# Peptides against a protein of PDB entry 4CIC: the designs that were tried, part 71

Target 1, 148 residues: chain A of PDB entry 4CIC
Amino acid sequence: KVSTKGHYGVQAMFDLAQHFGEGPVSLKSIAERQGLSEPYLEQLIAVLRKAGLVKSVRGAQGGYILAREPRDIKVGDIIRVLEGPIAPVESVSQDDPEHSLKFDFSVTKSVWEKVKKSIEEVLDSITLADMLKDAEEAQMAQGYMYYI
Target 2, 147 residues: chain B of PDB entry 4CIC
Amino acid sequence: KVSTKGHYGVQAMFDLAQHFGEGPVSLKSIAERQGLSEPYLEQLIAVLRKAGLVKSVRGAQGGYILAREPRDIKVGDIIRVLEGPIAPVESVSQDDPEHSLKFDFSVTKSVWEKVKKSIEEVLDSITLADMLKDAEEAQMAQGYMYY

## One batch from the design tools (peptide; aimed at target 2 V2 S3 E83)

Design b2_p28_3_s3 (made by RFdiffusion4, then SolubleMPNN; from b2_p28_3, 16 letters changed)
Fold by OpenDDE base, seed 5:
Structure b2_p28_3_s3 (fold): chain B 148 residues (1-148), chain C 147 residues (1-147), chain A 28 residues (1-28)
Amino acid sequence: as target 1 above (148 residues)
Amino acid sequence: as target 2 above (147 residues)
Amino acid sequence: KSFLTLTASKEEIEKEEEKREKAREKAK
């Protein structure tokens, strides 16, 4: 499972993508639209900013913008920044010597590596631009249902 | 992440697959080979047995066997039994009204559904028989490096 | 910190399936 942090991080980045080119967006406005706590969002944005995915704009109309175009930001990039490397199995902490998975059975490890690779491929195949397109298509489909 | 339960469950099932056709295997022997606690393994095996993936054999040489051939058991089946359905996102418990993901934004949900589907496809594409084959190939490759 | 928990509760999945089935019935 993607953590709540990863999930909300993607939502916040998607909100910024929807406003890309419109200037800086306040954290308050993002929080309101996405149903997020403003303090929690501030923590997420701080991490994303440090990673160079978001820029802070100072001033009376200050806020945040995407640091790159939506097409140049993968969902995988957001997740890696917020959660770290994708690990399919909980690392049994090496520190319990009795439960040291001494037999890192190469075969079971291979299964989890395949899962990891698959997740990475999916997340790296989806950009914020792809998400924007999907949202537009969904809105058009809803619009057509109201006109029928 | 696959939980420790899922990980060890797959290891235990793989051990049983390696001994498929040789008769019942004791929990003690599985625990020793896989580096698992016997009491923990007993809990895992109980769940797997209830799901019909493992059979218990009674008697002096009693133990456990796979209930099906290794080719008929997917890794995905083992994971679903031990952990439940594959969910890519932690369900924000609906009960915390403050953090109710009110906006089930269709687009973000779609991303996680794609991840879920991909994981399911991978886990359902791997059988215990495939794992056995991979183990044999790895052993052969190691043998060739020593000559 | 690994963020992937692969398991959903049975109840959550049944609820999601029921929502999908209702959505399919409305789309018919």
Scores: peptide ipSAE 0.092, ipTM 0.745, DockQ to the pose 0.176; fails the geometry check
OpenDDE base, seeds 1, 2, 3, 4: peptide ipSAE 0.061, 0.092, 0.085, 0.076; ipTM 0.733, 0.746, 0.740, 0.740; seeds 1, 2, 3, 4 fail the geometry check

Design b2_p28_3_s4 (made by RFdiffusion4, then SolubleMPNN; from b2_p28_3, 16 letters changed)
Fold by OpenDDE base, seed 2:
Structure b2_p28_3_s4 (fold): chain B 148 residues (1-148), chain C 147 residues (1-147), chain A 28 residues (1-28)
Amino acid sequence: as target 1 above (148 residues)
Amino acid sequence: as target 2 above (147 residues)
Amino acid sequence: KSSLLLTASKEEIEEEEKKREEARKKAK
C-alpha cells in the first residue's frame, strides 16, 4: 500500500500542477481543494521542498509552486521523496536479529524484485503532465455526457 | 510492501512445491528449512489449507502437501489468500468521515489502479513451477561455478 | 522509512505508523 503520505503527496503535487503557471498557491488553498489537513500538508510540502520538487515563493501573494514543469516530475519521483525506495517486502528491522528475515532464499527475493521493478516502471511512466491530461480528458468526457 | 505474512506464505508454499510428489511434509521440517517459527507457520498453513492451496495428510508420516500442482498455483493466488485483495493505497477507514481519504479525485485513483494492475499481472505471471525452475537453474549455475 | 506497503492490514499499518511516531519522538 502506498502510505497516506505518498497518496496525499501525489494529490498535493497534482494540485500544484493544475495551478502551474498561475503563480504561487497557498497551502490553505491546496488543503481546502484536496481535503487535506493544513498542518499535515505543511509537513509534506516541507519534504517536497527539501527534495527540490516544490519551491516556496515569498511575499503578499506567496505560496508554493512546482520547482519543475509537470512533465519533468514523475509520480515515482514524488513517492521516492516521500516514502523512500519502493520496497515490495517489509524489511524486518535489522535491529531485531532474531526476526531478521534472512531473505537468504534467492528465488523468493527474485519475485519481490520483479514486483518492485514493475511498480517502479509504472510510477516512472506517469508524470504530473500525464495526470493533467487525464484530468482534462475526464472533464471533457463529463462535459459531453451532460450535453447528451 | 508485501506483509511478512505474504512473504513467509510464499516461502512455505515454495518449500511444499520443492517437495511436491515426495509425500507429506511436516511443519517442523518446513519451519527448519525456511527459518520460520513453527507456531507462525501453523497459522499460515491453516489459512492456506482453508483456501484449498494446501492439504493436510493424516498418519504417522502425516503433514502437508500442495493441493494443486505447482504450475496451477500462482504467487498472486498465495498473496490474495494471505493478504486479501492487493490494495495499492491504504483504505482510510470509512468510519472516520473527517479523515476519510475521499479518494474522490479520479485521477489519483487511476494512478493507484495502474499500480495495482501491474502488481497483479506480475504476481499472476509467476507460478510455483516457475519458481522451481528458477531454483533449478540457479543451482545448476552454482554447480557449474564450483566445477 | 515510509515504504510502499502492498498488502499491509490496517492494523499493521497503524502499528508501523505508531512505531514511526515513537521513533520520531525518540529522535527529537
Scores: peptide ipSAE 0.035, ipTM 0.747, DockQ to the pose 0.224; fails the geometry check
OpenDDE base, seeds 1, 3, 4, 5: peptide ipSAE 0.034, 0.034, 0.026, 0.026; ipTM 0.733, 0.739, 0.738, 0.741; seeds 1, 3, 4, 5 fail the geometry check

Design b2_p28_4_s2 (made by RFdiffusion4, then SolubleMPNN; failed a check: the pose's geometry; its pose is not in this set)
Amino acid sequence: AQEKLEEEERREEEEEERREEEELRRMA

Design b2_p28_4_s4 (made by RFdiffusion4, then SolubleMPNN; failed a check: the pose's geometry; its pose is not in this set)
Amino acid sequence: AQEALERAEREEERRWEEEEERELAEMA

Design b2_p28_5 (made by RFdiffusion4)
Pose (drawn by RFdiffusion4):
Structure b2_p28_5 (pose): chain A 133 residues (1-84, 100-148), chain B 132 residues (1-84, 100-147), chain P 28 residues (1-28)
Amino acid sequence: KVSTKGHYGVQAMFDLAQHFGEGPVSLKSIAERQGLSEPYLEQLIAVLRKAGLVKSVRGAQGGYILAREPRDIKVGDIIRVLEGSLKFDFSVTKSVWEKVKKSIEEVLDSITLADMLKDAEEAQMAQGYMYYI
Amino acid sequence: KVSTKGHYGVQAMFDLAQHFGEGPVSLKSIAERQGLSEPYLEQLIAVLRKAGLVKSVRGAQGGYILAREPRDIKVGDIIRVLEGSLKFDFSVTKSVWEKVKKSIEEVLDSITLADMLKDAEEAQMAQGYMYY
Amino acid sequence: MEDGEPHAVDLPTLAMEDGEPHAVDLPT
């Protein structure tokens, strides 16, 4: 199961990545395009801003823009920002879960917002039918 | 975060794998060695039994034993048993999560209870210090 | 995922049910 925070954090950062070249966009516009609750988004952006992943701009077309280029933002970076008598007995079971954790970390560090932008272009495109191979 | 069910399901199955050659063990003994609640374990075992992963034996010193050899039980098998208008708009974000799901499935399908037994032996051993 | 936090995407991988507690914390 993917947490609400992870899903919405990545969705909002991806929406900003899709508008990076065009400039700042309002939070309302992000919520509208992504189907997110504005209050929740406001709280999410506040953390991403503190983390240096997004920045606010005071323009007419003020609003929010990525603070780093999409190629320099791994999905794992976003996730890391949002997340927060004695004896030793080794647990092989726990070691299995560590392997699961490591593999997740590897996948999320292998994908940047730029990679997601490239995938978005390829997957949702249109073309003449002869070109589908 | 790993669910209580996944953690306890794998712990219980691994305890049975550690006792596979010796024979049946009681549920109380599993709960004691693994630090598990007996009521929760009993419910857990019931599902594992229905799925053919464990079997009950009448015996005298009877109890429960794996229904398949450890080498034929993937950790992923255990997890899969315990788990249970309109328009199209592709979500690249969801595709990321599908990749995460695939990698987890791959890790859990690559490890069997036999692999865990081998790892348990290697990691929890003792030997002359010169061999480290 | 935080304790008690709902999920937005259901991906069955760790035997997690809605409202179920966790036994191992792996922040990913």

Design b2_p28_5_s1 (made by RFdiffusion4, then SolubleMPNN; from b2_p28_5, 14 letters changed)
Fold by OpenDDE base, seed 1:
Formats: sequence, C-alpha cells, structure tokens
Structure b2_p28_5_s1 (fold): chain B 148 residues (1-148), chain C 147 residues (1-147), chain A 28 residues (1-28)
Amino acid sequence: as target 1 above (148 residues)
Amino acid sequence: as target 2 above (147 residues)
Amino acid sequence: MEEGEKFAIDMKVLAEEEGEKFAIDLKV
C-alpha cells in the first residue's frame, strides 16, 4: 500500500517543491491546492518536519518550506518517513485469519524481497526535482495541444 | 501487501512445480507441505484452474498438475490471476475516510505507475523454473554447510 | 527483533482507473 499517508505526503511535498524559493507556504494554501483536509495535512507535515524534510518558518508570513532542495529529496525519503521501510507485508486475508503467512519458504520470500528492492530503487531514483520537471513538460505539452 | 492469496497461490504453484512430471498431486498433500488449510487451498486452486495454470486429473490417483511447464509460468501470471493486474492501491487511511485519494495530480500518478511497472517487470522476470533453481541452490548451500 | 518499518503500497488506486485491480497490500 502506498497508504493515503504516502500519497498525500508526496503531494504535499511536491506542492512545497513548486513553491521552493518563493518563501513559506501556509498549510491552508497547501490543503486547498492538494484537496486535503487541513487537520490531516497538519499530521503529515508534523511527521515530515520531525524527519527534517520540512521546516516551519515563524512570523506573520509564516508557514512551511522544504528543508532541502527538491533535487536532494527522493520520493523514497518521503515514503520511508511516512510509511517506514518498504517491506512486503503478510496481509492476513479476511478469508483465513488463522493462517498467519509464514514466510517459512526461503524461495517465496526471495521473490518478495526482489519486488521490495525494485520498489525502493524506483522511489530512490525519483526526486522532487524530477517531479517538477515532469510537471513542466506536461504543462508545455498541454499548451501545445491548445495551439493546434 | 502481497495478499495472503498471492503469497499462498505462489507457494501452491511452486509445490506443483516441485512435483512436475511426477503425476497428479492431491490438495491434501499440498496443504500439508505448504501449511495451508485445505479449504483455502481449494479456493486458490479453483481460480488457478479456471485461469488455465493448473489442471485437475481425475481417477484414484487424481489431483492437480501444472497446466504448463514451470519455465512457461511467470510469478506475474500467478499474481495477475489471483489478485488481478498489479496496481498501486489507495488505502483509505482509517484516519480520514472522507478523502478518497484523488489521483488528480498527473505527476504523482506517474510515480505510482513507475512503481507498478517495476513490480510487473520483476514478477514477469521470475518463472517457477527460476524458483526451482533457487530452491535447489539453497538446498545445496545448506548441504555444504552441514559437511 | 526490531519491527522493521513496513511500507504498504495499496495498489487499488491505479487499478480502479484502468479496470485492473491488483492490490499488492504491502502492509507497513
């Protein structure tokens, strides 16, 4: 699961990346732009701040900023902070609560470890700067479609 | 989450791969070896059979066999049959049930699509024959640690 | 045994839009 926490955390961090260098952004403005409840966003930002990915700026124009440049924040860093390490979780299926998945079989475990490693590699290969570039390219492509 | 369904489905298919060419295997024997309930295994095998990954053999020594060689069954094929297509799931956090994750943001969606693609590529790169080889190598390594 | 922080990727979201729902419930 990219939990709701992981997804919204990446959205909130991306919003802060879009405003990077423009000064502090209010939680209210992030919540409005990202379609999040302000209380939920407050919880996410508290975790991200504690992990040192976000800074709080005090004052009349106070708010939040990225603690590092967008190029220095991986999506994997955000996800690890919000969700913890990417591990294959044994979901107890609702259909058989008595059978705890015993990953007793080393070979089956190795399949899920390969999946885990691949997810980590992908998330660690994407920075907030890469996401900003992808957004700019998508906006330019939309702009060109309106001129044809 | 590899669901319990996906995990146990891969285990059951791997058990059938270990016995490939030896004839039909009973659900009871698979359940005993894999530590699964027979009723749960029956549901998994029914889905896998309907998808054409497993065949039922009738008779006094009846049971189940792989419908294809272990090299021709990817882990991805098993998972797609049991779970459907590999897609990132929005867990509604218990903390905010009202906010359906709107993947309204194309860029955030693209991150999860990249993750999906990487998972599919990994699962499609692993066959039951690869798993058999890994098991044999692990057994040999354990055997060498006992000598 | 440190409870390894688990990352759950709920794969339902992408599946709802494309009609292909595989929930890799990677539970954290």
Scores: peptide ipSAE 0.042, ipTM 0.799, DockQ to the pose 0.191; fails the geometry check
OpenDDE base, seeds 2, 3, 4, 5: peptide ipSAE 0.035, 0.042, 0.034, 0.027; ipTM 0.804, 0.799, 0.794, 0.797; seeds 2, 3, 4, 5 fail the geometry check

Design b2_p28_5_s2 (made by RFdiffusion4, then SolubleMPNN; from b2_p28_5, 12 letters changed)
Fold by OpenDDE base, seed 2:
Structure b2_p28_5_s2 (fold): chain B 148 residues (1-148), chain C 147 residues (1-147), chain A 28 residues (1-28)
Amino acid sequence: as target 1 above (148 residues)
Amino acid sequence: as target 2 above (147 residues)
Amino acid sequence: MEEGEKYAIDLPVLAEEEGEKYAIDLKV
């Protein structure tokens, strides 16, 4: 499942990437900028922190930072943390003895495994640094359209 | 969503592909071979039929057949029919005017668009004929392990 | 009666319209 959890988790991590090097970001500020509820974001950040993608900073200027540089965090890393290992399709019960059913299941399973692999390849090809670059390029393009 | 619906839909279509050219297959026989409930399969087949991937044959030897040759049906075609157009996820309300939010959203959107495109490319690269071939190869490999 | 493991690959429902959420429930 790249659930709502995966989507918002990538958004929250991207927000932290945009502020990387500026110090700790409050959950409140992330929630406001990403249009997320603070309680929901707290749940996401707790998982991301436990996985070592985010660090908590204590104090008056406390909050959260990326635990690694944006270039060292793949979207795939975020999704694997939030969704778990893209679980292999639950094995339909082995017990029906007709070889044909097991076979049809295995072929269909191979289709989904190919899809899974393709998704993993895409998500592992995109870093938070790539997302930052895409953001900068899009902002520049918008800025140039206002000056023409 | 490649839901349970998508998964079982591909299984049902693959079963029909295995019997392609043998005449109509009953829903009961598909359900038995695929470990599906007949009522659930009936719902899947109704959608697939409406989309023109399956034909109903009437009579004592009635049932269902593929509407096209297995080579002319992509897994992507089956999934698009069953899941709909990979529907837009619920639009988060547009109304927050800060350019930054829209921007962050657009970049995140582009990630998911790349994922979608990749999934579509995979699903559109696999036909029911490819699945039949993979099945035949796997059966041959199992048969050779017993000799 | 072993609960047949339901593969729900929730493919990313990519929102066509501006502002749509993406939920990709990939149950692999």
Scores: peptide ipSAE 0.027, ipTM 0.793, DockQ to the pose 0.094; fails the geometry check
OpenDDE base, seeds 1, 3, 4, 5: peptide ipSAE 0.024, 0.024, 0.025, 0.025; ipTM 0.788, 0.790, 0.796, 0.794; seeds 1, 3, 4, 5 fail the geometry check

Design b2_p28_5_s3 (made by RFdiffusion4, then SolubleMPNN; from b2_p28_5, 10 letters changed)
Fold by OpenDDE base, seed 5:
Structure b2_p28_5_s3 (fold): chain B 148 residues (1-148), chain C 147 residues (1-147), chain A 28 residues (1-28)
Amino acid sequence: as target 1 above (148 residues)
Amino acid sequence: as target 2 above (147 residues)
Amino acid sequence: MEDGEKYAIDLPVLAEEDGEKYAIDLKV
C-alpha cells in the first residue's frame, strides 16, 4: 500500500497541476474533484506548503497554487515531503520491540537499499508534467474510441 | 520499512543459504544467529515450507534446509510468499474508510504500478546466491583491512 | 543533527503471481 498520505498528496498535487496558470484553487474544489475530505486535504496542503511545493493565495478568490511549474515537481519530491526521508529499513516491528533488528546484517540491508534506490529513481523520473501528459493522452485515446 | 515478515524471512532464508549443503539447521540456531524469536521464526518457516522454499528434515539432527539451490531462490520469491496476496492498491486507508479511493485516478495508479514494477525487477534480480557472494566479498574486504 | 522523522512509505509493491495481484507494503 502506498501510504494514504502519499497517494492523496500526489492526487492533490496533480489536481493543482491541472489548474496551473488558471489561478488559485480552493481546497473545497480539490477535495470534491479528488474525493478527499477537506480537513484531510488541509493537513496535506499544510505540509506541502511548508515544504514550498504549494503556495497559498489570499483574497476572495483565495486558494492554493503550485509553487513551481509542473515540470519542476517530481513525484519523488511530493512523497519525500509527505512521508519524510525514506527511512532505511529500521523495521522496528511494533510486534516484537525486544527484537530490535540489532543484527543489521549488512547483506540484507543492502537488498533493501537497492529496493529503496530503485523506488527513488522511479519517483524522481516522473514529474507532474509527465502525469499531465499521460492524462491528456488517455483522454485523447478515449475520445478516439467514442468516434470509432 | 519492509514488513517485519519480509525482512526476517529474507534473513532466515539467507541463514539457510549459508548452511546449504551442510545438512539441516535447527530453528533455534537460526533464531540465535539472526536475532529472531524462535516462535516467530516457526511461523515464517511454516509459510516458507508451505510455499516449497524450505524443507523440513526429521530426526535427531532434524531441522530445515532450502528446498532449492540458493541461485534458484530470488528475494522476490521470498517476499511474495511471506507477504501473501496483497490486495490491489485499494488503499483502504483504515484512517478514512469512507474515502475508499474510489477515484482510481488512472494516472496516479500508473505511477504506483511503475514503482511496483521497479521493485519487482530489483527483488527478482537478487538471488540468495548473490547475497552469499556479497557476504563473502564483504568478509574478504574486512580481512584485507586487517592486514 | 535533527533526528529527521523517518516516515515509512508503505509502498504497495504489487506482486503478481498466477494472476493474483499482491501489494507488498514496502515501507520505504
Scores: peptide ipSAE 0.040, ipTM 0.779, DockQ to the pose 0.154; fails the geometry check
OpenDDE base, seeds 1, 2, 3, 4: peptide ipSAE 0.030, 0.031, 0.034, 0.030; ipTM 0.774, 0.776, 0.772, 0.776; seeds 1, 2, 3, 4 fail the geometry check

Design b2_p28_5_s4 (made by RFdiffusion4, then SolubleMPNN; from b2_p28_5, 10 letters changed)
Fold by OpenDDE base, seed 2:
Structure b2_p28_5_s4 (fold): chain B 148 residues (1-148), chain C 147 residues (1-147), chain A 28 residues (1-28)
Amino acid sequence: as target 1 above (148 residues)
Amino acid sequence: as target 2 above (147 residues)
Amino acid sequence: MEDGEKFAIDLPVLAEEDGEKFAIDLKV
């Protein structure tokens, strides 16, 4: 489950990465570009700021910047900050609240731990710089389709 | 999110794998061993049966068996049957129901697609036979700690 | 009783239009 929080958090961090080196970006401008409510984005940015992934800049041209270079921020870092550690959920089924997932079954737990590890490895393999590169490549590919 | 359904479904299928070749297992016995309610297990087994992963056997010693050998059932197969395709969920945040995840952002979508693919690869790499082997190895390791 | 922080990774359903939504709640 990438929560809406995780998804939009990555999206907001990616927006800040696209503007990295251009100076502070307003929450309003991020919200407009990313289709987010400003209040919701403010909550996300507050968490990301507290974790040291984002910095607030004060002044007339104030706003937010990445606290690190895009290459030094993994998607996994963003997700861990927003969601906590990536671990398999004890989902309380809505259908049977009395049967909390007793993950006491060691073998099935091992399966979910393997899944967790795989997700972590993927998310830790992707930086905001990788995402920027992928966006540039996608834009170039679209641009070439209009020129042919 | 492995739903409770996915988790208990894998657990129930693993129980059937442990008894594979011994004949039909009753829902009651699975429920007792796995700490599940019989009604909940019945729902899971109904889905798994419809998907052809489980067979029902009729008679006095009736119950359920795996429809295939444990080596021919991937965890991914069980999860796909119970949960649908392993696709990242549009979580409607409880906090902002109006902001459905517009996955229209292609680059972020690609990240989640990579995560999806990785999960699928892991789940498709694990069979019920692999889980049986892991259980045997764990039991042997515990047995050696008591001697 | 260590309050194990529950991390739910709601993997955003790459719902193909007709596809059944699979939610993986990853408890962290």
Scores: peptide ipSAE 0.029, ipTM 0.804, DockQ to the pose 0.195; fails the geometry check
OpenDDE base, seeds 1, 3, 4, 5: peptide ipSAE 0.026, 0.026, 0.027, 0.029; ipTM 0.801, 0.802, 0.802, 0.804; seeds 1, 3, 4, 5 fail the geometry check

Design b2_p28_6 (made by RFdiffusion4)
Pose (drawn by RFdiffusion4):
Structure b2_p28_6 (pose): chain A 133 residues (1-84, 100-148), chain B 132 residues (1-84, 100-147), chain P 28 residues (1-28)
Amino acid sequence: KVSTKGHYGVQAMFDLAQHFGEGPVSLKSIAERQGLSEPYLEQLIAVLRKAGLVKSVRGAQGGYILAREPRDIKVGDIIRVLEGSLKFDFSVTKSVWEKVKKSIEEVLDSITLADMLKDAEEAQMAQGYMYYI
Amino acid sequence: KVSTKGHYGVQAMFDLAQHFGEGPVSLKSIAERQGLSEPYLEQLIAVLRKAGLVKSVRGAQGGYILAREPRDIKVGDIIRVLEGSLKFDFSVTKSVWEKVKKSIEEVLDSITLADMLKDAEEAQMAQGYMYY
Amino acid sequence: AEEAEEAAEAEEEALKEEGPVIEIVPED
């Protein structure tokens, strides 16, 4: 199960990545395109801003823009920002979960927002039918 | 975050794997060794039994034992047993989560209870210090 | 007996409906 915060955090950062070259966009526009609740997005952006992942701009087309290029933002970075008598007895079971955790970390660190932009272009494109191999 | 059911399901199955050659053990003994609540364990075992992963034995010193050898039980098998207008718009974000799901499936399918038994022996051993 | 069987099946189904074993991006 993916948490609401992980899903919406990545969705919102990806929407900003899709508008990075064009410039700042409003939070309302992000919520509209992504189907997110504006109050929840406001809170999410506040953390991402404190983390240096997004920045606000005061322009007419003010609003929000990525604070780092998409190629320099791993999906794992976004997730890491959003997340927060005695004796020793080794648990092999816990070691299995550590291996699950490591694999997840590896996948999320292997994908950047730029990679997601590339995939978005390839997957949702259109072309003449003869070119589908 | 790992659910209580995944953690306890794997713990209980691994305890049975550690006692597979010796024979059946009581549910109370599993709960004691693993620090589990007996009511929760009993509910857990009932599902595992219906799935053919564990079997009850009448015996006298009877109890429960694995229904398949440890080498034939993947951790992923245990997890899978315990788990249960319109338009199209592709979500690249969801595709990321699909990749995460695939990698977890791969890790859990690559580890059997036999692998865990081997690891348990190697990690919790004692030996002359010169061999470290 | 039938009522006890149904109660046991309901408890088993409740266990299975606890949802996914792994939560990603753990909640606070």

Design b2_p28_6_s1 (made by RFdiffusion4, then SolubleMPNN; from b2_p28_6, 14 letters changed)
Fold by OpenDDE base, seed 2:
Structure b2_p28_6_s1 (fold): chain B 148 residues (1-148), chain C 147 residues (1-147), chain A 28 residues (1-28)
Amino acid sequence: as target 1 above (148 residues)
Amino acid sequence: as target 2 above (147 residues)
Amino acid sequence: SRREEEEQERREEALRNEGEIIELVPDD
């Protein structure tokens, strides 16, 4: 599961991607569009900024921009920044390695490692540019439904 | 993340797979081998039994067995039984659909759906038989390191 | 200040921790 933080972080980054090239976007504007509290968004943006995914622009038209092009930001990059490494299943069995047959632990661990790898591969295969494209396609599809 | 319940459930099912064909295994024996509390394992086994993944055998040599061959039980089946459907990201954004631009919601949702699908595909690609094979390979590799 | 950085790091850690890893299955 992606955390609420990861989810909202991706939303905020996607909002910034939608406005990429239009100049700085205010946190207030992002918060309003994404249904986020401004204070919560400030915290998210601070983390994302520290990681170099977003830049703050100062001035009267100040705000935030993506630090890189949407095509150069993977969803996986956002998630890793916000949530850290996709944690393998916190196996409670690490707490009592003495009682678990070492072998069973290793095999079950390998299953979760495969899951982790799969998640990483998926998240690393999706860029903000891909999300923008999907958005455009969805809007076009909706537009066509109004004409039918 | 797989829950502790899912993790221990897979461990318990794997233990039963290792003993498949040897007859019923006691919960106590599983608990001891897997480092689980017997009461916790009883709860897990009850769910797994209700789902038809395990069978209880009564008698002096009573206990539990897999209800199907290890090759016919996917890790995904175990997880779905214990955890329910691999929940899409509980997007808090479902709580206030009015404020989220419907469009942003749909795109972000699609990302998580892709993640979900990928997890399901992986978990459905791994059977208890695959885990047994991996176990045997690991044991052989360890055995060769001792010689 | 160093204190502000430490508070920010603690807030970032708290946010990482409060990021309820939506446990694929909540431990009930």
Scores: peptide ipSAE 0.024, ipTM 0.759, DockQ to the pose 0.062
OpenDDE base, seeds 1, 3, 4, 5: peptide ipSAE 0.022, 0.019, 0.023, 0.019; ipTM 0.751, 0.745, 0.759, 0.745; seeds 1, 3, 4 fail the geometry check

Design b2_p28_6_s2 (made by RFdiffusion4, then SolubleMPNN; from b2_p28_6, 16 letters changed)
Fold by OpenDDE base, seed 1:
Formats: C-alpha cells, structure tokens, sequence
Structure b2_p28_6_s2 (fold): chain B 148 residues (1-148), chain C 147 residues (1-147), chain A 28 residues (1-28)
C-alpha cells in the first residue's frame, strides 16, 4: 500500500514536472491545483527537498522546481523518499518479545519479498516523464472526443 | 500492503496445506506452530471458512482442513478474502469531504492501478502447492548443508 | 437469527478493518 503521503507526494512532484522549465512554482499554486492543504504540502516538499528531488528558489518569484529532469525521477524514488523502503509486510511491532514468535517462515517471507520486488519494479519503471506523456495522451484523447 | 491479517492468514493456510490429506487439524496446534494467538486464529479461520477456503470437521478429532487442494488455492485468493480487493493506495478516509479534493488525477490513478495489477499477478501466480514445494526445497537445502 | 448474522458480519468487517495494514510502503 502506498500511503496518502506517497500519493500526494507523487501528485506534487507531477505538478512540478508539468511546470518544468517554466521556472519556480509557488506551494500555494501547487496546493490549489492538486487539492492539497498548503501546510501539508509544505511538509511533503520539505522532505522531497532534503532528499534532493526538489530545489527551492528564493526571490520575488520564488518557489520550487524539480532538482532533475522528469525523465531522471522515478516514481519509486519519490515513494522511497516519502515512505522509506518499500516493505511488503509491516514489521510486527518488536515490542512483545514473548508472543512475537517471529516464525519467520522463510516460505511466507519469500512470498512477500516477491510482492515487494514486483512493486519496486513497477514503480522504478515509471518516470515523471512517462506520467507527463500519459497526461498528454489522455488530454488529446479527450480533445478528439469533443470534435467527434 | 498486506496487513498482519493477510500475513497470518497465509501462514495458517500454509499450515493446513502442510497437513493436507492427514485429516483435520486443531486450531490450537496451528496457533502453536505458527506463533499465533488461538483467539486471533479463530477469527481468521471463521472468515476463511465463510469464504469456502477452509472446512470445519466436527467430532473428537475435529478441526479444520483445506476445502480444496493446495494447488487450487492461490495466495491472492487468501488475501482477497481476508483483506478485500488489493488496493495499492489506502483510500483516504472519506470523512473530511472538504479537503478530500480527490483530484483523481487520472495519471496518478493509473500509476496505482499498475501497482495493483502487478501485486495481483504475483499473488495469483503463487499457490499453496508452490509454497509447499519451496518449503521442501529449503528443507532439503538445509539438510544438505549439514551433511 | 438475522441480528446474530449482522453481528457476525459486523465482527467480520471489524476484523477486516482491524488488520494492521501492513503498508507495503512503510510510513516514516
């Protein structure tokens, strides 16, 4: 499962990708377009900036830009930054040592590792550039439906 | 995300698969082998039984058995029964209608749909029989390391 | 009988919901 944090993070990064090369975008404008609260977006952007996926631009037209080209940012990179390593199974809380018979059944673990690997492969196969292309194709398809 | 419920459900079903053909297994014995609380296992088994993946056997040697052969039960079937449809993203709680501007950006949705499909494909490709085989191979590999 | 069935269904739904969502992607 991708958390809401991961979901909104991908949305925010995609918004920045749509404006890549146009200069810095204000958090307010991103929040408005993506339906996010500005305070929540500030938190997300802070994490993304610290990870080097986003850059802050200072000045009268200050804001944020992607730190790299959209083709050089994978969805998997965004998710790993926001949510940490993709874990298929949340580690059962270490707290109760007695009943945590971690029967780490190697077999069940292997199932979850396969799931993890599959998720990673999918997320690492999608870049922000791929998302931009998909958006353009969808918009063209909608435009053609109105001319019919 | 597979919940602890899904994880433990797969473990319990795997335990039943290991005993397939040997007759009914008590919940107590499954709980002990899998490190599960018996009350929690009772809840899991109730759901699995209702879904027709497990059968209850009554009597002095009563317990539970798989309702089908291990080869006919996919991990994906177990997960769908216990957790419902595999959702790649937790649905944002519907509760705050104002800030849930579900900008269902079709593009971001498509990313999560791809993830979902990938998870489903993996889980539907693994049967309890595959898990049994993997366990046997692992046990043989361990046995060969001691010789 | 119907009330008992509803209570069992609610317990099953609660049990479905009580599953600690093992987030395939950990929240930090």
Amino acid sequence: as target 1 above (148 residues)
Amino acid sequence: as target 2 above (147 residues)
Amino acid sequence: DEEKKREEEEKEEAFRNEGEIIELVPDE
Scores: peptide ipSAE 0.164, ipTM 0.793, DockQ to the pose 0.523; fails the geometry check
OpenDDE base, seeds 2, 3, 4, 5: peptide ipSAE 0.095, 0.054, 0.027, 0.082; ipTM 0.779, 0.778, 0.777, 0.785; seeds 2, 3, 4, 5 fail the geometry check

